# Designs tried in a protein design run: peptides against a protein of PDB entry 7UQJ. Part 91

Target 1, 160 residues: chain A of PDB entry 7UQJ
Amino acid sequence: PELYQNFNITPPRGVLFHGPPGTGKTLMARALAASCSSDERKITFFMRKGADILSKWVGEAERQLRLLFEEAKKHQPSIIFFDEIDGLAPVRSSKQEQIHASIVSTLLALMDGMDNRGQVIVIGATNRPDAVDPALRRPGRFDREFYFPLPDVKARFKIL

## One batch from the design tools (peptide; aimed at target 1 S55 W57 V58, target 1 (a further copy) V58)

Design b2_p24_6 (made by RFdiffusion4)
Pose (drawn by RFdiffusion4):
Structure b2_p24_6 (pose): chain A 160 residues (1-160), chain B 160 residues (1-160), chain C 160 residues (1-160), chain P 24 residues (1-24)
Amino acid sequence: as target 1 above (160 residues)
Amino acid sequence: as target 1 above (160 residues)
Amino acid sequence: as target 1 above (160 residues)
Amino acid sequence: EAAELAEEAAELLAEQAEELAEEE
């Protein structure tokens, strides 16, 4: 931590995995979760699939998001993987419902808002990155974007 | 206050920060929240978002807005910051649930019934200005609209 | 009435001020209420909003609306003004609440219960006219309309 | 599905208003 405090830098804590289907996005997330449970320093892994938080009550989806990010603050070494994040956080449109744009606005305020979110890495895997809200694709929330391509010749050889 | 009585004008009590993502809106609100808590006179900063207002009960979201504005009037030199305000206050539509138009109407009534002395300042950052209701964007509610643009060369040099 | 009842032209049961925001609709009702700054028993003015009638309970909103209309009949020549009548009477649909739908179901029955010797006029204001419920715009209800446009050049010169 | 949840949320708010009417 002194190497990041040597400068006035904060580490990048957000990655957006994107690419075609079957290219290794969930596999890489699964390998990262298995590696986080065997290094004997507790990096807590939070798995979230799509719109797991959607509820028929008003304001319960934003409450579940706030609870997920808070429980991430309780244990500092924690990770949040959002599988299929283009179904949880679509581009905010006036035509669609307010539960969607309200989830996206809560996710924006919880990733880079007024309060610091802690040592929480946020990973989102998507096949449709341009269905993710563009305010979620900027540094401070999903700093990096890893493009997982279809494998080239050497990579297919290695996979096989 | 005599300058605002000599000319028959009311000081603006509302600001709407708007601009592209990552341009300085939450940063300015964080710097103003730190400047509220330093000096010989204290300004009280009230931070809000859509999650700690929206409720599942009838008449509880507007009651939380009223409690916010009454508590800010009690601590009279005050700032109220609504982040991602287009999620809290979308454009009123009949094809949406009634809770969002009811929040926009309660917010319009509470802003039209403030102290009328520049005591409670209301600051909102929407990232998208068209999504917010046009009744909130008229002078009397959110008087000033600060456009935080993408920085030009001299501004990028100063930021770097 | 000695003059206007000679010709049998009935006064309107419901007159609707509609227009863009900031066009002076609340000013006209405030100026008509200052024309109620006159002696009693003539042009009693009631200033209500699309809020402060609707409540947590199930009967106080309709009971209060029936009582407002009964006090309007008690003082014979009287005017009821509903500012932001889309807040009191939104569009009834299947995303609509039950309490607003019953407020509309009682306001319609109270406007059809108003007699033909027109001594209670109900003026209502809105900035979004096709967001008020369609039933109050039917004949025998809010049927005469006043459009309040943005000002032209001479009107802006007089305002300045 | 989100539209069905929004209709179910409006029906639950109407059921809460009936429960308050029973308390009276």

Design b2_p24_6_s1 (made by RFdiffusion4, then SolubleMPNN; from b2_p24_6, 11 letters changed)
Fold by OpenDDE base, seed 5:
Structure b2_p24_6_s1 (fold): chain B 160 residues (1-160), chain C 160 residues (1-160), chain D 160 residues (1-160), chain A 24 residues (1-24)
Amino acid sequence: as target 1 above (160 residues)
Amino acid sequence: as target 1 above (160 residues)
Amino acid sequence: as target 1 above (160 residues)
Amino acid sequence: MVEELSEEAARRLAEQVREREREE
């Protein structure tokens, strides 16, 4: 919200950071979180790893997602950062376990249920944007995408 | 090598990047690789994930580590980046599976076997430095550590 | 600009990174430059140190600033990173030398003269945001600020 | 020993990246 107010842009509900591993997606998300925080308006940053939600929260992943979004709403303005979101919400396939389908459905519902006026931004990071369920990449969800290139050794980083 | 020459520091064989998830450890490793790469001296960046070595290379993890170090030596100057190295080389416990002990022993031997003049740098990234086998943190291995702080979410980043 | 086009956000003219020394301000600026550079769109990163502009460019600091902004415009999309910007643009005091006042005035004019459509982003880094001239922190200049916290000192000392 | 990425270190890093791109 304030991020986007200060940018004179409509806040997306969700932003997808994608690019090769170690291109700074998670650092950028944290930097963004920190950057949106002022003395007047502290942003709360919630971080989860997609693979951890599936592995550590087996059977409770949906509940933990709900609790995460509720806590983020309670502590708004807030950022929810999902690292390795392709692990949490892989492309729906006919072979996808019911558990994965349910988690994806819960995440979709939670993203749709965020009031556009809500001071909660969701950032998903992935190394494989094509492995993320296309339903998450629709308007009102992860409708903004940011590519994190490799610091191409060839890239004209006149960084000096 | 060139990075450390430009820094007037002796290149470590191994550098441990540690800090909370998403503090830019992997980005820094890539940025270091990119920055040490010039037109005259292209650095080859090898990235592996500790958990992937255990899960995808079950029974061949030692061989794959050897091949990785051989390939890195062949393509020197090179950086080997182990993301989530605590997953590859957890602290030795009495309950440590023989497989983990063997992988750790192989990594130790490979790091010790790197000629100090070799243009191969090993970077390990972890969210839990205390979960990394202390043997890996000894001189001639990951003998330099870098802490990646959280950008404090409370900090007035107005980048938003 | 391109960063912000890719982000569907209006580019700020200037972003202030502030926080204690060694908190990764310069790293983040570089990572941002890297992340906004694609194969199709290479970002040129210009870095200057505030103290260097005053000390190395004595009598030519204004001209060097103008040349820097011209070069950045010529090589757009570009990032100008001023490290230690508090050294370049200290708070205006009654005791401020005319030279410092002139440099600050030049920087103000250059930031104001950047067309918002210009693909030039200015990042200033400081350890003391309160030492930066408030005129630079106004809308259309460094109107966005990022705080880089110290890693908890205990975590930072593992960097030693 | 854990080193801090000094601003100066980050600076030298960025210079090397820029020089490379001018030569390409």
Scores: peptide ipSAE 0.008, ipTM 0.400, DockQ to the pose 0.140; fails the geometry check
OpenDDE base, seeds 1, 2, 3, 4: peptide ipSAE 0.006, 0.005, 0.008, 0.000; ipTM 0.383, 0.327, 0.257, 0.320; seeds 1, 2, 3, 4 fail the geometry check

Design b2_p24_6_s2 (made by RFdiffusion4, then SolubleMPNN; from b2_p24_6, 9 letters changed)
Fold by OpenDDE base, seed 1:
Structure b2_p24_6_s2 (fold): chain B 160 residues (1-160), chain C 160 residues (1-160), chain D 160 residues (1-160), chain A 24 residues (1-24)
Amino acid sequence: as target 1 above (160 residues)
Amino acid sequence: as target 1 above (160 residues)
Amino acid sequence: as target 1 above (160 residues)
Amino acid sequence: MVDELVEEAAKRLAEQMEERAREE
């Protein structure tokens, strides 16, 4: 938050971490949350798995997303981390596709509704960036992408 | 690859990592991939979760497995890591059992079809080795098993 | 075990780790297991995911829980870690609710049936403590709760 | 800045792991 404001940089609303599974995406998201936390300014970190949004909140996923964004906004500065965000991508069932489309549409609307001045950063992590709806990857949403290569052992210890 | 060739050791086609969840199996698989990568010779690491093979590729799981092995063969030296490989184990639904049986049969055939000289290593990770089909644990498949005990904090940091 | 006995403290039967996902709950549970293990006294660590209890053992979840507690008792000192224990929380399907209620009731009975002198510690981890059945959070069950804030990088490395 | 934060977080993470690996 302050880092971006100090440079008059519009903080990215959404950052997409992509790369092979367990390249440290989830770890990096948490390291970012921790690194941005000082004793004076603790960042609140919210995490959801894409699959959990569908399965644990069947018929309430949209409401739970709204509540998540409201809570993140209330507890600014905040990071919302969606692990396995491609888990919101439709599986080949028309009923699943409709549910996914509604959830994705809700997430789009929530990301679009964030003020550029808000101290809420949304991080998505996926192993399949091509399975993430292109609408989520547009400017004002997940508009920054970071590839997590397989770290070498050294680079991995640097990310762990 | 080179390590095993230099000793005239037939590289294991498949290695099963088993032990309590998060004993570092996934991490070790990646550490192995990274440790075997030099600046000159990067190992390509492919990862799939057993549950994803069933859920994300319903009706195409066999095809996706074939494509995965083809891609791994194309990008040798490669590691294919199956996390939660027991997720391919049948759940007690006859329809699920049939789907699982077909997927497991495809994986068996793909592992059997690998040349002993190929630089593709398959690593399976499970928390329930007894839930892994015994056919996968036979020679020429997952024929080496590594138990991941709960590491002490020290041993764990070495694996992380 | 010995730490609590040496102070005449009744060891907690159950500890609930709660906090935003990926605050190191799973990691801390394993670090605790490892930290309590000496060369002379290895702690056996059992882990199950709440979602796996429902999905992987449909119609046998209660039996698998009983077997887990029996095995943990046999291999004392032991830690049983339930990751995503809120995955035992009902999803809004009457059939799911009934299955969840039965499984939760079994877990309650198993926790109530533990001797206070047993060297079995049960750790539950959740991102949604309010989704955990209040009956599990009562004295003699998950009666100690630890909030996992987003650790700063330093505190996180201490938990990793 | 996100790049720098990622790099710095990664660096701090490395340093802490190396420090722990040295204390062991």
Scores: peptide ipSAE 0.007, ipTM 0.288, DockQ to the pose 0.023
OpenDDE base, seeds 2, 3, 4, 5: peptide ipSAE 0.005, 0.006, 0.005, 0.005; ipTM 0.382, 0.377, 0.354, 0.379; seeds 2, 3, 4, 5 fail the geometry check

Design b2_p24_6_s3 (made by RFdiffusion4, then SolubleMPNN; from b2_p24_6, 8 letters changed)
Fold by OpenDDE base, seed 1:
Structure b2_p24_6_s3 (fold): chain B 160 residues (1-160), chain C 160 residues (1-160), chain D 160 residues (1-160), chain A 24 residues (1-24)
Amino acid sequence: as target 1 above (160 residues)
Amino acid sequence: as target 1 above (160 residues)
Amino acid sequence: as target 1 above (160 residues)
Amino acid sequence: EVEELSEEAAELLAKQMEERRAEE
């Protein structure tokens, strides 16, 4: 949040961190949350793992998403971080379609219903951006993508 | 710390991290510090910003540098991280030359006076390696340089 | 690499990165791998996710671990990074004990069989260090632990 | 943008890890 204010960047509603496993997406999201929270202005960081929302909350996943967004709005400024968001909103594939469709629809509606004035940022992290439903990657949702590539093996070795 | 001993690499006195803004130089320096401190062996990390040493300590910058190196030696193993070191030791350009010359000379002397057996590593980070006084980039000082490229969008995100 | 040689510290065979999800464990491990590889000396970084070794290689997980350690030894200096290592070697609980017991035993034997002269470092990352088999946290294995705290809100604010 | 955010966030994480080590 503070990074966006410092850069005079209109805060995205959603930021997708994508890149291979171990690309520091989760670190970056937490680092952003910390950087955006001062002693005077604490940012509340909400973290959920996509697979946990599906597995723990079978039938309640929609309600849990709504509660998460309400709690984030109540504790603004806030960051909602979805780790492994590809596990929450996988690309629509035939056999598991119905359970995923409602959760995806709810997440879309929650992101679309975020008033542009809300100090709530949604960060999704995935190792497989192409496994995230394309509807989530549209403007007003996860419309900014940050690619976390493998730093070139050469550049890293000399530093240590 | 442990990774270096495994690799039988003669430790540099100083490491220069350079690359465009936002390349993770400061992250890496502290990541190194964090990775080097275990529960049993804490590395003391000292961070200073080059511009702060000049601006906050006008006339005391030399003494503050000496104190920093003494404190780092006292709390060894330690890392001294100079963020924006180009602000501390700019290339000698005419009008501000005298004040910078003494600070550069002091930093050179402090790095040269580091006994090779001291468990103190100096890391400098800069967005402009060519703006760092070449005298600091000589053997026994910042003699190892790590380029933090703009990750080709593919190369940075996968490993970081 | 260089910080450890400075400190004459017996390099750990294994380093455990632990802390809440999104504390940058995976980023740090990869940042370390990259920082350890120079233009002259490339570190080969091997990354595996604990759950993938169990799920993809049912019955071959032991052989895949052996091959991973052999390949890492062949491409030394190298880092083996186990992301979510709690998924590879969960604490021994009664009903699934047999399949996990052999994989844990193999990983223990591979870490113990690492010649102290090998330029291979093993990094494990977990969000739940208490969910990692205590046998892996013994001296000569993951004997150094790095806690990646939720960086205190205060600490985050001063750098931005 | 990504790269600048990455460095600042990285710098921030790094300071937090440093401050915690200074407190311990």
Scores: peptide ipSAE 0.006, ipTM 0.263, DockQ to the pose 0.095; fails the geometry check
OpenDDE base, seeds 2, 3, 4, 5: peptide ipSAE 0.000, 0.000, 0.000, 0.000; ipTM 0.199, 0.357, 0.197, 0.372; seeds 2, 3, 4, 5 fail the geometry check

Design b2_p24_6_s4 (made by RFdiffusion4, then SolubleMPNN; from b2_p24_6 with A2V A3E A6I E8K E18R L20R)
Fold by OpenDDE base, seed 2:
Structure b2_p24_6_s4 (fold): chain B 160 residues (1-160), chain C 160 residues (1-160), chain D 160 residues (1-160), chain A 24 residues (1-24)
Amino acid sequence: as target 1 above (160 residues)
Amino acid sequence: as target 1 above (160 residues)
Amino acid sequence: as target 1 above (160 residues)
Amino acid sequence: EVEELIEKAAELLAEQARERAEEE
């Protein structure tokens, strides 16, 4: 939030962090959340795992998403971090289409329904950007994508 | 690697990274793996998720752990990173005791069976150190624990 | 620390974390510090910003560096993290040469004066590795360098 | 304090992203 205001950058409604597992996607999201929180302006950080929303809230995933976005809106500025977002919003496959389609449609509607003035940033992290429904990767949703490369084998030897 | 040599610290066979989700445990493990690999000495990095070993290899989890440790031993120096190790080796609860007990016993035996001279490091990452079987947290196993704090508001001024 | 001993890697006295800002350099340094501190062995983490040492301690920067290294030596095992080390030790440019040269020379002497057995690690973070005095990047100083890649240039504008 | 530092890191990230985008 503060980052976007400071830079006069139109804040994305959604940011997709993608790259191999353990490249710091979740860490970056937390670092961003903390970076944007000043003593004057605390950022509220909401974390959810995509697979957990599906598994824990069978039949209530839509309601939980709505509540999450409402809570994030109440606690603005806020970051909603979806870890493993490909688990929440997989590419529409013919067999599991209805339940996944409803959750995806709800997430789409929630992201579309965020007023441009809302200080709610949605960060999705995935190891498989191609497994995320392309509808979520459109402008006004996860319109920004971040590749977290493997710290190259050579780049890592340098960290130690 | 370098940090431990400088400190003349007996390298653990196992290292437990614990702390809130998205504090960089997996990134650190990867950074460690890469930092240990020079042009002369490539470190092989093996990553497994605890829950994935349980779910994908029902009845073969023990064999897969053995194969993993054998492969890591063949490709020394190597790092075995267990993400969500509390999923692989949860605290023995009375109800799911048998399958979890066998996997934990196998992991214990594999960690105990590592020769002190082996260049295999095992890193376990968890958000819940108290959910990891205390038997794994004993000397000769995950005998070193690393707290990855939330980059606290004060801790992040120090992280930046 | 442990990783370095296991791999028989000569620990650097200094490690240069380089890469674009917010790639987790400072986070990694703290995570390293936290990772090295057990209940039995607390690592003392010292953080300084290069520009802050220059700006806050005009005429005393050398003394502050000496005190920092002495304090770090007293509190071994310790990590000294220099954020924005290019601000502390810029490439010698003809105009600001004298004051910068003395600070750089002091830092060089302090790093050279660390006994190989000292449990003091110096981590420098920079966004501009080419702006760091090459004298600091020599063996026995910041002899290991870590590239923290931007999450892809397009990926960064989207994180921000 | 941490917020300012993360803000500065974010600023630096954005600035470097801008510089690289200007160099491309």
Scores: peptide ipSAE 0.013, ipTM 0.395, DockQ to the pose 0.037; fails the geometry check
OpenDDE base, seeds 1, 3, 4, 5: peptide ipSAE 0.000, 0.007, 0.009, 0.008; ipTM 0.282, 0.399, 0.377, 0.402; seeds 1, 3, 4, 5 fail the geometry check

Design b2_p24_7 (made by RFdiffusion4)
Pose (drawn by RFdiffusion4):
Structure b2_p24_7 (pose): chain A 160 residues (1-160), chain B 160 residues (1-160), chain C 160 residues (1-160), chain P 24 residues (1-24)
Amino acid sequence: as target 1 above (160 residues)
Amino acid sequence: as target 1 above (160 residues)
Amino acid sequence: as target 1 above (160 residues)
Amino acid sequence: AAAEAEAEALAEALAAARAEALAA
């Protein structure tokens, strides 16, 4: 931590996995979760699939998001993987419902808002990155974007 | 206050930060929240978002807004910051749930009934200005609209 | 009434001020209420909003609306003004609440209960006219309309 | 007690309408 405090830099804590289906996005997230449970320093892994937080009560989806990010603050070494994040956080449109744009606005305020979110890495895997809200694709929340392509010749050889 | 009585004008009590993502809106609100808590006279900063207002009960979201504005009047030199305000206050539509139009109407009434002496300042950052209700964007509610643009060369040089 | 009842032209049961925001609709009702700054028993003015009638309870909103209309009949020549009548009477649909739908179901029955010797006029204001419920715009209700447009050049010169 | 039950019924009706909107 002194190497990042040597400068006045904060580490990148957000990655957006994107590429075609079957290219290794969830596999990489699974390998990262299995590696986080065997290094004997507790990096807590929070798995979230799509719109797992959707509820029929008003304001319960934003409350579940706030609770997920808070429980992530309780144990500092924690990770949040959002599988199929384009179903949880679509581009905010006036035509669609307010539960969607309200979830996206809560996710924006919880990733880079007024309060600091802590040592919480946020990973989102998507097949449709341009269905993710563009305010979620900037540094401070999903700094990096890993493009997982269809494998080339050498990579297919290695996979086989 | 005599300058604002000599000319028959009321000081603006509302600001709407708007601009592209990552241009300085939450940063300015964080710097103003730190400047509220340093000096010999104290300004009270009230931070809000859509999650700690929206409720599942009838008449509880507008009661939380009223408690916010009454508590800010109690601590009279005050700032109220609504982040991602298009999620909290979308454009009123009959094709939406009634809770969002009811929040916008309660917010319009509470802003039209403030102290009328520049005591409670209301600051909102929407990232998208069109999504916010036009009734809130008229002078009397959010008087000033600060456009935080993408920085030009001299501004990028100063930021770097 | 000695003059206007000679010709049998009935006064309107419901007159609707509608227009863009900031066009002076609340000013016209405030100026008509300062034309109620006159002696008693003539042009009693009631200033209500699309809020501060609707409540947590199930009967105080309709009971209070029936009482407002009864006090309007008690002082015979009277005017009821509903500012932001889309807050009190939104569009009834299947995303609508039950309390607002019953407020509309009582306001309609109270406007059809108003006698033909027109001594209670109900003026209502809105910035979004096709967001008020369609039933109050039927004949025998809010049927005469006043459009308040943005000012032209001479009108802006007088305003400045 | 009756007012509590009426408020719970209103909340359940709103939640049912919201569940139909999510299904659609």

Design b2_p24_7_s1 (made by RFdiffusion4, then SolubleMPNN; from b2_p24_7, 18 letters changed)
Fold by OpenDDE base, seed 2:
Structure b2_p24_7_s1 (fold): chain B 160 residues (1-160), chain C 160 residues (1-160), chain D 160 residues (1-160), chain A 24 residues (1-24)
Amino acid sequence: as target 1 above (160 residues)
Amino acid sequence: as target 1 above (160 residues)
Amino acid sequence: as target 1 above (160 residues)
Amino acid sequence: EEEKKKLEELQKEIEERRAKALEE
């Protein structure tokens, strides 16, 4: 079938790439960055692992997120790719996750603060979409989701 | 790890996405179109199946290819995605493939005729890269290849 | 989907999946596990990150590798997937890598000790095949290589 | 929403095609 889609894509403030480990989420994000880049319009690709932001920047993760978004804005058009975003923004559950709550709140504020005119695309990749704070999945944040199916979750659960 | 990559990409005339069925070649091509499209720079995505061009346009496939490339040029920046391109451009083997030889020759001429300044990216997706005419895989055509590994049955049989 | 393929494949003792970050190496490994697993023949999939084996098990990495291979043998048919294997088996270079040399030597011995009758497939995934110890790439070890091309940065810069 | 729905439909179609290509 002739699928002519004029992708008049207002780049979503955020896209959630979800699907099992290795589903090519990172590949897709990188290929996206590459294809959007031309000799005249180079896209700057920023990659961060969610767990690395928590582990490497204990007490500075919020600052590093702000710096990342500022740098992305400075080098627009840009893609911020959060690999393993479930490691950065775990679901707000118990009182002990105050550090995580601050980081998530900072990421929410940064995504909400992106003017729709910004040539900054945020891609969050997760293997566990249900482990991502639902607040990140709201309109104006990671409001678009791309499931990267491995061969069916059922087939995966039958393997394991 | 901070992977900053400035993609200074001269869009190739063609990219071959190859890999087994369901490897996400089509998803990648669409996601590429999506991410490259902004409010200021909308990418037009054209999708054609190789086998459909042969079956639906008996005796007009060459004309339809020309029209497709003209339309893509008119709506630049654009992506032409040939899904199942091995169905369009089978390897030139026996005398009965005169029709295929004409179509392949037309596609070659169209890709060669694209000035490097044209914001038209051609993506060919195949499950069988060896079934694609080697002439299409030359520099200035599908000179870049992305293996979308699923385990091909052969690759599965070779891995396992 | 339950893809029962009786792979009557003499599983190579090891397969090296190499290619840039996000090329779907992990996806392929999981999809292989998926497709080889049936309701009657479930494949056990073991995943380890190379760098995690070094960082989490300082002084016990060799023991943990042995236990992993024993567990994989116990739960055959099985796949052992080493993600980022270049982090586990860096090229034997300078004096500071005695710990790495022992780990690599243990992995070599474990792979060499796998009887060809064992339904244990070892998949090593790396973004840097040249950073993997050449001893692992010999016959009876990671003797089969699958390039998972993303466009290498240069190939990306040339593709896109 | 329409683009999201089209992408979801395309994902479903890709998933169905994957399922079929895996059954063949």
Scores: peptide ipSAE 0.000, ipTM 0.214, DockQ to the pose 0.042
OpenDDE base, seeds 1, 3, 4, 5: peptide ipSAE 0.000, 0.000, 0.000, 0.000; ipTM 0.294, 0.233, 0.212, 0.332; seeds 1, 3 fail the geometry check

